# Designs tried in a protein design run: peptides against a protein of PDB entry 3ZOQ. Part 65

Target 1, 223 residues: chain A of PDB entry 3ZOQ
Amino acid sequence: QLLQDSWWNQLKEEFEKPYYQELREMLKREYAEQTIYPDSRDIFNALHYTSYDDVKVVILGQDPYHGPGQAQGLSFSVKPGVKQPPSLKNIFLELQQDIGCSIPNHGSLVSWAKQGVLLLNTVLTVRRGQANSHKGKGWERLTDRIIDVLSERERPVIFILWGRHAQMKKERIDTSKHFIIESTHPSPFSARNGFFGSRPFSRANAYLEKMGEAPIDWCIKDL

## One batch from the design tools (peptide; made by RFdiffusion4, then SolubleMPNN)

Design b2_p15_8_s1 (from b2_p15_8, 8 letters changed)
Fold by OpenDDE base, seed 3:
Structure b2_p15_8_s1 (fold): chain B 223 residues (1-223), chain A 15 residues (1-15)
Amino acid sequence: as target 1 above (223 residues)
Amino acid sequence: EEAEIAELERRRAGL
């Protein structure tokens, strides 16, 4: 099976649908003819690191980083040894101001994923140097289903929705059960308009504690 | 941790 059991039980039907079969065939051509990111084995890393049952927090991204060696199948995250992208730098600045964490010497958010932070992009692949090149090809239907099955879950989830693209998914989230943290995007173009000072990390942990759950250790150790 | 990484690597599936 493509996914671990908890996600497979929720999503297996999607992989049999025509839209996903068409997407898969498109992606097979793309990976053969173009440089596509992330590596094909890393596409579902967000679901591999964070089981359906273990999801505590969701952070939505748009699509993967499109530079060499950057994308690792997690929203906003970059592989160790890769220069931190501007949005990620701003995330770490807010993390430092919010809860006092040091700025890590790398950009990997795997430690968050392992604690139940689902780092989900709405589009899971991209052509090298071509942002949003796989937009509207079928990924959004799968990732909408991921949001839907989390929204349907009885155990509450915290959704962190940075910027308008992520906030458009709010209509799919049952706010009677789930908690939403909204701000402007961490991008340099928008961060000063509300992302900085939004304190998403402490707010998420405060909600987890209220639910009787263990908080996230958001501080990232150096490698 | 190596065992967990190995398990994760076993879970990694391509297209």
Scores: peptide ipSAE 0.057, ipTM 0.727, DockQ to the pose 0.022
Fold by OpenDDE base, seed 5:
Structure b2_p15_8_s1 (fold): chain B 223 residues (1-223), chain A 15 residues (1-15)
Amino acid sequence: as target 1 above (223 residues)
Amino acid sequence: EEAEIAELERRRAGL
């Protein structure tokens, strides 16, 4: 099966639907004819690292980084050895200011994913050098379903929604059960308008503690 | 606007 059991039980029906089959056929062609990111094996890394039941926090991104070696199937995350993109640098600056973490020497957020931070992009693939090239091809329907099944979950989830694109998903989230942390996007063009000082990491941990759950260790060790 | 800004940044820097 394509996903681990916990996600497969929630999403298996989506993979049988025509829209996903069309998406899959498109992706087969794209990966054959173009340079597509992430590696096809890494497309579902967010769901591989964080099971449905283990999700504590969701951080929504738009689509993968479109440069060589960057995307690793996790929103905002880059492979070790890759220069941290501007938005990610700002995430780490806010992390440092919020809870005192050091700035890591790499951009991999895998340690967050392994602790229950679902690093989900709404679109899971991109052509090299072409941001949003796979927008409107079917990924959004699947990722909307991911949000929906998390919203339907009894155990509360914390959704961190940076910027308008992520915040458009708020209507799908049952705020009677789930917590939402909203701010402007960590992009250099918007970060000073509300992202900096938003303290999403301490706020997320405060909610986790209130729920009697273990907080996230947001601090990332150097490699 | 933030979506457009983020898109422009992605076009330039990858995100």
Scores: peptide ipSAE 0.024, ipTM 0.650, DockQ to the pose 0.147
Fold by OpenDDE base, seed 4:
Parts: sequence; structure tokens; C-alpha cells
Structure b2_p15_8_s1 (fold): chain B 223 residues (1-223), chain A 15 residues (1-15)
Amino acid sequence: as target 1 above (223 residues)
Amino acid sequence: EEAEIAELERRRAGL
């Protein structure tokens, strides 16, 4: 099976649907004919690192980084040794201001994923150098279903929604069960309009504690 | 607007 058991039980029906089969055939062509990111083995890394049952927090991105060696199947995250993109730098600046974490010497958010932070992009692949090149090809239907099955889960989830693209998913989230943390996007073009000072990390942990769950250790160790 | 901003940043990061 493509996914670990907890996600497979929630999503297996999607993979049998025509839209996903068409997406899969498209992706086969794309990976054969173009440079596509992330590596095909890394497409579902967000679901591999964080099981359906272990999701505590969701952070939504749009689509993967489209430069060489950057994308690792986790929203906002970059592989070790890769220069931190501007939005990620701002995320770490807010992390430092919010809860006092040091800025790490790398951009990997795998430590968050392993603690139950689902780092999900709405589109899971991209052509090299072509942002949003796989928009509207079927990924959004699958990732909407991921949001839906999390929203339907009895155990509450915290959704961190940076910027309007992520906030458009709010209508799919049962706010009677789940918590939402909203701000402007961490991009340099928007961060000063509300992202900085939004304190999403301490707020998320406050909700987790209120729910009787262990908080996230958001601080990232140097490699 | 935010989607456009995010796209612009991804474009910059990919260069």
C-alpha cells in the first residue's frame, strides 16, 4: 500500500477514484519527461512522518519548492544544507520571538513532523523552476480530503493557516472541534502585516495543553 | 493576494 495504515484507512478510496488515476498517469509522464520535485519517493513524506492518529497540528503550504535539492515533501521545510528560503527565515524569526528558540543552521522541519505537526502542501509536486505548474491537476482534491478526514476526527487538531490560500480551507474545518490559528503569510511581502507577533507556536502549545496533550518542542537543534 | 505573494517568494527561492 502507498501509505501507512492509519492514513490508508482514511484515504484508500481516493486512490481508486478516476481523478487520482489521471493524476498518477500525468505524474508518470511528468517525472519521465521533466525534472519534478520532490523526489517521487518523498511526495507523501508529510503523511509518512505524521500518522493520521498522531496529527496534533497542521501547517498548510501551497506547493513544493521548485529549486534543486530543496523540497522534501514537507511544507516550508528544506533539506539540510539548503539555504533557508525567505518565508522559512521569517518562520524562524517568529519562533525566536515567540518562544525564544535559536535560529537553526538548517531548514529541516522533520523534528516537527515527528512530533505530530503535519506539514502539508495543497499541491504535492512541482516542475523545476515553475511554481504552481501542477496546480489544478488533482492534488487539491486529495489534500482537501486529507483536511476533511482530519476535520471529521473526534480528537481535536490545531490548524495553522498562514495567508489567504491556507485560510480558504477554513470552511472545511469543523471549528466546534478544532482550533484555528490565522495570520498573514510569513513571506517578506506579508509578514509585517500580521505574521510577526502572531505567536503561533506558543498559541498552538497552549491549545495542546488545554486538550491534555503534550506540547510540541518547536525548537530545532543544529545539525 | 497572499497566494500571489507566496508564489513570488517561491519564484525567488527557485532562482
Scores: peptide ipSAE 0.046, ipTM 0.714, DockQ to the pose 0.134
Fold by OpenDDE base, seed 1:
Structure b2_p15_8_s1 (fold): chain B 223 residues (1-223), chain A 15 residues (1-15)
Amino acid sequence: as target 1 above (223 residues)
Amino acid sequence: EEAEIAELERRRAGL
């Protein structure tokens, strides 16, 4: 099976649907004919690192970074050795101001994923140098289902929704069970309009503590 | 750690 058991039990029916089969055939052609990111083995890394049952926090992104060696199947995250993108730099600046973490010498958020932070993009692939090139091809239907099955879960989840694109998913989230943290996007174009000072990390941990859950260690060690 | 890596690799699938 493509996914570990907890996600497979929630999503297996999606992979059999015509829309996903069409998406898969399109992607097979794209990966053969074009440079596509992330690597095909890394597309579902968010679901591989964070099981359905282990999800504590969700951070929504749009689509993967479209430069060489950047994307690793986790929203906002970049592979070690890759220069931190501007939005990620701002995330680390807010992390430092919020809870006092040092700015790491790399951009990998794998340590968050391993603690139950689902780093999900709404679109899971992109052509090199062509932002949003795989928008509207079927990924959004699958990732909407991921949000839906998390919203249906009895155990509460914290959704961190940066910017308008992520906030459009709020209508799919049962706010009677789940917590939402909203601000402007960490992009340099929007960060000063509400992202900085939003303190999403301490706020998320405060909700986890209220739920009787272990908080996230948001601090990232240098490599 | 090795078991975790092995499990991750077993879940990694190409198209």
Scores: peptide ipSAE 0.076, ipTM 0.743, DockQ to the pose 0.021

Design b2_p15_8_s2 (from b2_p15_8, 6 letters changed)
Fold by OpenDDE base, seed 5:
Structure b2_p15_8_s2 (fold): chain B 223 residues (1-223), chain A 15 residues (1-15)
Amino acid sequence: as target 1 above (223 residues)
Amino acid sequence: DAEETEEEERRRAGL
């Protein structure tokens, strides 16, 4: 699918580079020969739902869920009707404790994306049942450029960096212009070490208000 | 499913 004009203007030079052409050819083979997630039309859903100019908040993930019907091209998010993964359940527990939202009956974060929350993974595809199988194939170079062009933007962005992998991107963010919210990852193996009680949702909205921007409605309605 | 989920959740935790 064609990217929105605002993202195309920022990323067009990347698509002409050899690394991206090699990635594209690799993906054509992978989608033809293997079961790859998400659907090829959903790979860039984070950029489709949130234009470059509309980005208010960035939430970084590592790679897509590798089970059937789960991944929808948004970090941490799952399609409606899919069981919520443990990390996502903990995100909703923190959301409830932070700002009083009810726990939704589904795991889709599309409502956040439509409000300017860029739900970006650093790797945008995965082979079925093989976690991180597309690591080091070129996605990281593109997603680093996405972080870079947001860091270069004059209008401030809030980066939510859960866990070490996301926090490694901090060096690419101009903290003189942009805000960073850091904690441990929402995983059951790390959430009690700092994610719970970190209040990322209220803190993000407090920064948006200080910037004169509309806050995010983080509460997700049932379907 | 549960073991793959645990290993993946450990990886995400940075373990």
Scores: peptide ipSAE 0.491, ipTM 0.862, DockQ to the pose 0.892
Fold by OpenDDE base, seed 4:
Structure b2_p15_8_s2 (fold): chain B 223 residues (1-223), chain A 15 residues (1-15)
Amino acid sequence: as target 1 above (223 residues)
Amino acid sequence: DAEETEEEERRRAGL
């Protein structure tokens, strides 16, 4: 896959490294022999929808949904027509309580991505029905580099870090320059311990306004 | 429309 020029300039050196070549060869085998999600053309959708320069907000996920038709290369997001996963439902509940948005009739977060919300998973592929099956295969090194180059960017970024997995990346973020919004994960097993009432959407927009940037329209229209 | 399992939701929660 070809990346946008802005991301290519930041990541080209990674793509030349042995680890990425090994990852690429692994993925070729996996996609040929197994059902892998997302579609191979959608792996880098987060980078396709949000250029390096256009990133305003980062929302970190762990790995793609592993069910049929769900993953679209964006963290937490599902394709239209797909039942909203529990964590995503809780995201929309918090969105409604935070800023009054209606709950959309679909789970696609593409509208956020198009506004500069980088919806990045740390692992970008998964085998059908096998959560974290592509952990430790090289994605984490690439996605760590994505975080690093954003951290090194002069223009500030807002990182929304839900749960421990995302929060482990905080050490890679220059908090003297970038803003962090942390809470528990939107999962039903953690949302009541801090995610609900965390108001990440209004807080993100408050930071954007402080920086003189246009806020995100977090409200998602029905399809 | 695969549903997230309890195990998956626990994993996401970091449990």
Scores: peptide ipSAE 0.493, ipTM 0.865, DockQ to the pose 0.640
Fold by OpenDDE base, seed 2:
Structure b2_p15_8_s2 (fold): chain B 223 residues (1-223), chain A 15 residues (1-15)
Amino acid sequence: as target 1 above (223 residues)
Amino acid sequence: DAEETEEEERRRAGL
């Protein structure tokens, strides 16, 4: 897929590596033989909506939703008209409690992505109905490199790391330059253990303001 | 619409 020049400059060396070629060949087979999410054109939507230079905040997810019509290439986000998954509902509950935003009538986080919130999953594809089916196939190496090049960037980034899986990436982040907001995952099984009341949205904006950057408008308009 | 299973929500929670 064609990436924006800013991401291409950071990732071009990865695309030439054997692991990525193997991943690409795997994906060709998977999309031909199985129902894979998201649509192949949407795999890199996080990078399409948020250029390397425009990244202000990173929110890490694990892998895409595996139900029909859900995944749109952005972590936690679902296409308009799709029922909000439990974790996303909890994200909006925290958003409401944190900064007073109304709960939107849809689950699309594209408005965040367009403002510099990189909604990155660790794994960028999944088989229908088979969570983590593309784990260990090469995506993690690419997405680790995405974290690395952001960590190496001079302009600070805010990393929001919900749950253990995302927090395992902390070792790749230069905390002398970058800010980390950590809590439990928004999942119903973990949200009460620290996600609720963590106020990641107001905290992120406070850091942005301290850096002299425009805050994120986290409030999502109804469609 | 496909709903998230309890298993998936547990996985996300790290359980």
Scores: peptide ipSAE 0.529, ipTM 0.872, DockQ to the pose 0.631
Fold by OpenDDE base, seed 1:
Structure b2_p15_8_s2 (fold): chain B 223 residues (1-223), chain A 15 residues (1-15)
Amino acid sequence: as target 1 above (223 residues)
Amino acid sequence: DAEETEEEERRRAGL
């Protein structure tokens, strides 16, 4: 897929590597033979909406939603008109309690992405109805490189790491330069163990202000 | 609209 120049400059070497070529060939077969999410044109939406240089905040997810019409190529985000998944509902509850935003009538986080919030999954595709079905196929190597090149960037980044899976990436982040906000996952099975009350949105904006950057408008307008 | 299964929500929670 065509990437923005800033991401291409950081990732072009990965796309030439055998692992990525094998991943690409696998994906061609998968999309031809099965129902794969997100749409092939939406796989890199996180990178399309947020350039390498414009990244202010990173929110890591695991892999896309595997139901019809859900995945938008952005972590936690769902297309407008799609029922908000439980984890996303909890994100909005925390957003409301943290900074007073209303609960939006949709689940699209595109407005965050456009402001410099990189909504990155570690695995970028999934088979319909088969959670994590594309784990270990090469995506993790690419997305690790995305984290690495952001960690190497001189301009600081804020990493929001919800749950153990995302927190396992902490070792790749230069904490002398970058900020990390950690809590339990927004899932109903973990949110009460630390996600609720963690105030990641106000904390992220406080760091942005300290860095002399414009804060994120986290509040999402209804459609 | 497909709902996330309990198994998926547990997986996301790290359970």
Scores: peptide ipSAE 0.517, ipTM 0.874, DockQ to the pose 0.621

Design b2_p15_8_s3 (from b2_p15_8, 8 letters changed)
Fold by OpenDDE base, seed 3:
Structure b2_p15_8_s3 (fold): chain B 223 residues (1-223), chain A 15 residues (1-15)
Amino acid sequence: as target 1 above (223 residues)
Amino acid sequence: DAARVEEEERRRAGL
């Protein structure tokens, strides 16, 4: 797949490594034999919408939604016309309470991605109806490298780490250069334990302003 | 499938 030049320069060495070649061969079989999400053209949408140099904020997810038509290659995001998953609904509730945005009539976060919010899952594919089915197949090594090259970047990044899975990546982030926003996961089973009231959107923008960067317009327009 | 959605949301919460 063709990546933007900025990401290609950072990741080209990974694509030549045996683990990634094995991952690609596995994925070829999976897409041929199973229903895999997202669409193969959408796997790297996070990198397509947000160049390496344009990353301002990273929001880490675990793996794609495994239902039909949901996943679009962006963490937490769903395609327009798809019912918003519970975690995403809670994200929008926090967004409303934090900075006053209306709840959008869709679940697409593409507008965030286009502004420099890297919506990265640690695993980028999944079998239909089989949550985390592609865990430990090589994606984590690539996505760890994505975190690493961002951590090595001189221009600061804001990492939003919701829940324990995302927070396990904290050790890879140079906190002398980068800023971390941590809370519990937006899931209904954890949101009331710290996600609600965490105000990640205003906190991210406050940090961007301190760096002399344009804030993110987190408010999502209806379609 | 509401049960599957719930199980997935539990997993995401780390439960």
Scores: peptide ipSAE 0.669, ipTM 0.957, DockQ to the pose 0.900
Fold by OpenDDE base, seed 4:
Structure b2_p15_8_s3 (fold): chain B 223 residues (1-223), chain A 15 residues (1-15)
Amino acid sequence: as target 1 above (223 residues)
Amino acid sequence: DAARVEEEERRRAGL
């Protein structure tokens, strides 16, 4: 099957809907005719690394990196050996200032994903060199459903919402049950307006501890 | 391309 059992149980109905079938047919054409990122096998990596039940934290991105070899199917993350994008560099700067982690020599956030950090983009594919080229094609409806089923989950989740695009999803989150950490986006054009000094990593761990859950080891080892 | 990276970072910032 396409997804792990825990996610499949939550999302199977979406995959049967016309909008997703249309999206799937569109993607078949796109991958055949264009260079699309991430690799088709990596589209659902966020859900592959972090089961529905194991989600502790959600970090929302917009859409994948559109350069060669960058996208891993995880928001903000890049494959090892890839130059860290400016936003990711700022994430690591805040991580260092917040909890004292060293800046890693790579940009892979897989270690976070494996610990229950769902690194979800709202749009899961992109054409090479064409930012947001797959906007409005059906991904947003699926990823909205992902947010919805997490919001409906009894076990609380921490949502880290950097910037306006992610914050627009706040209306879908039951704030009586779930925790939200908001700031400006880590982009160089917004980070100084609130992202730096927001301490999202220590704050997330403080919530996890209050919930009786193991904190995230946010520090990333060099490769 | 630095210009493309900058444009993308502006987009992400909501600019």
Scores: peptide ipSAE 0.583, ipTM 0.943, DockQ to the pose 0.885
Fold by OpenDDE base, seed 5:
Structure b2_p15_8_s3 (fold): chain B 223 residues (1-223), chain A 15 residues (1-15)
Amino acid sequence: as target 1 above (223 residues)
Amino acid sequence: DAARVEEEERRRAGL
């Protein structure tokens, strides 16, 4: 599957490297022999919806949801008609408290992606029912490069880093150019320790306005 | 189902 030209120019050298060829061959076997999420056509949806040049905000996740019909190639997001996972429900609760948005009747964050919110997981595939089963298979090297080329970009980016896993990437971000919003993870087991009340949506928009950029419409319409 | 969801949410929280 071909990436958009702006991402291809940044990542083409990675796709020629042995680690990525090995990852690709592994994925071919995995998709042939097992149920893998997301659908193979949806693996790079974060890059398809948000070009390299259009990135305004990055939200880092760990790996896809591993249940049927859930993952759509975007961090935290679920396809319409799928029950919202607890972390996503808490994201919408914070969104409501932060900027007054209603809770949507679905969990799709595609509207954010289309506005320049890169919804990137560090690992982009998973086996059904086997959380983090594709950890250490090569995805992290590619997604580290995605963070690196965004950090090297002259036009500023806002990085939203929820929890320790995302915050481990902070060392790759040039804070002289880019802005970081950090809190605990939206999970029910951590949200009350700093995620709730962190107001990441209003803070991101305030920074976009200071840069002379259009803010994100974070409010999600019902389907 | 609920137990697997809880385990996953613990993992995501870093627990």
Scores: peptide ipSAE 0.641, ipTM 0.953, DockQ to the pose 0.905
Fold by OpenDDE base, seed 1:
Structure b2_p15_8_s3 (fold): chain B 223 residues (1-223), chain A 15 residues (1-15)
Amino acid sequence: as target 1 above (223 residues)
Amino acid sequence: DAARVEEEERRRAGL
């Protein structure tokens, strides 16, 4: 079994489909012949850290960071000791302005994942130095299914959709049950057009409180 | 390098 029981029950049928088998065979070749990120054992870290039933919040990313040692299988997150990418720095700036958290000395969002924040990329692998190199290879179909099964869940979810790419998934989300927080992307090229001041962290916690759920501790401690 | 980082951040912004 690739995933913990709660996700396996939701996704097992996908893993048996031809598209996923083709993706798997492609990935075997890619990991053998190329430098692929994240490490193969980290591809499903978002699902490993946050079970289907424990999902409170979803933050959608596009695809993994394609530099050495960066990607850890979580959207926007980088391994400790890695320089924070500009988008991540802006996330922490907004976090500080929104709820007063200190800027952490690392870029790992694992603490969010462990609290029920699903840090999901649309595409889960990438070749070194080649952005979007694994786009259209099958990941999008799987990750769409992840969004679908969460949308179908009775217990509400909060979707944080930064930028147009993530917002394209809005049509898959049942807004009669689930909450959506939208803004421009945290990228330096878009953050000033709506991301800064959007207060996604306090807004997410406000929804969690309304649902009778424990809020997320968004503040990240230094390592 | 800085150019690759910029290109990636532009892509993320939808540019």
Scores: peptide ipSAE 0.650, ipTM 0.955, DockQ to the pose 0.881

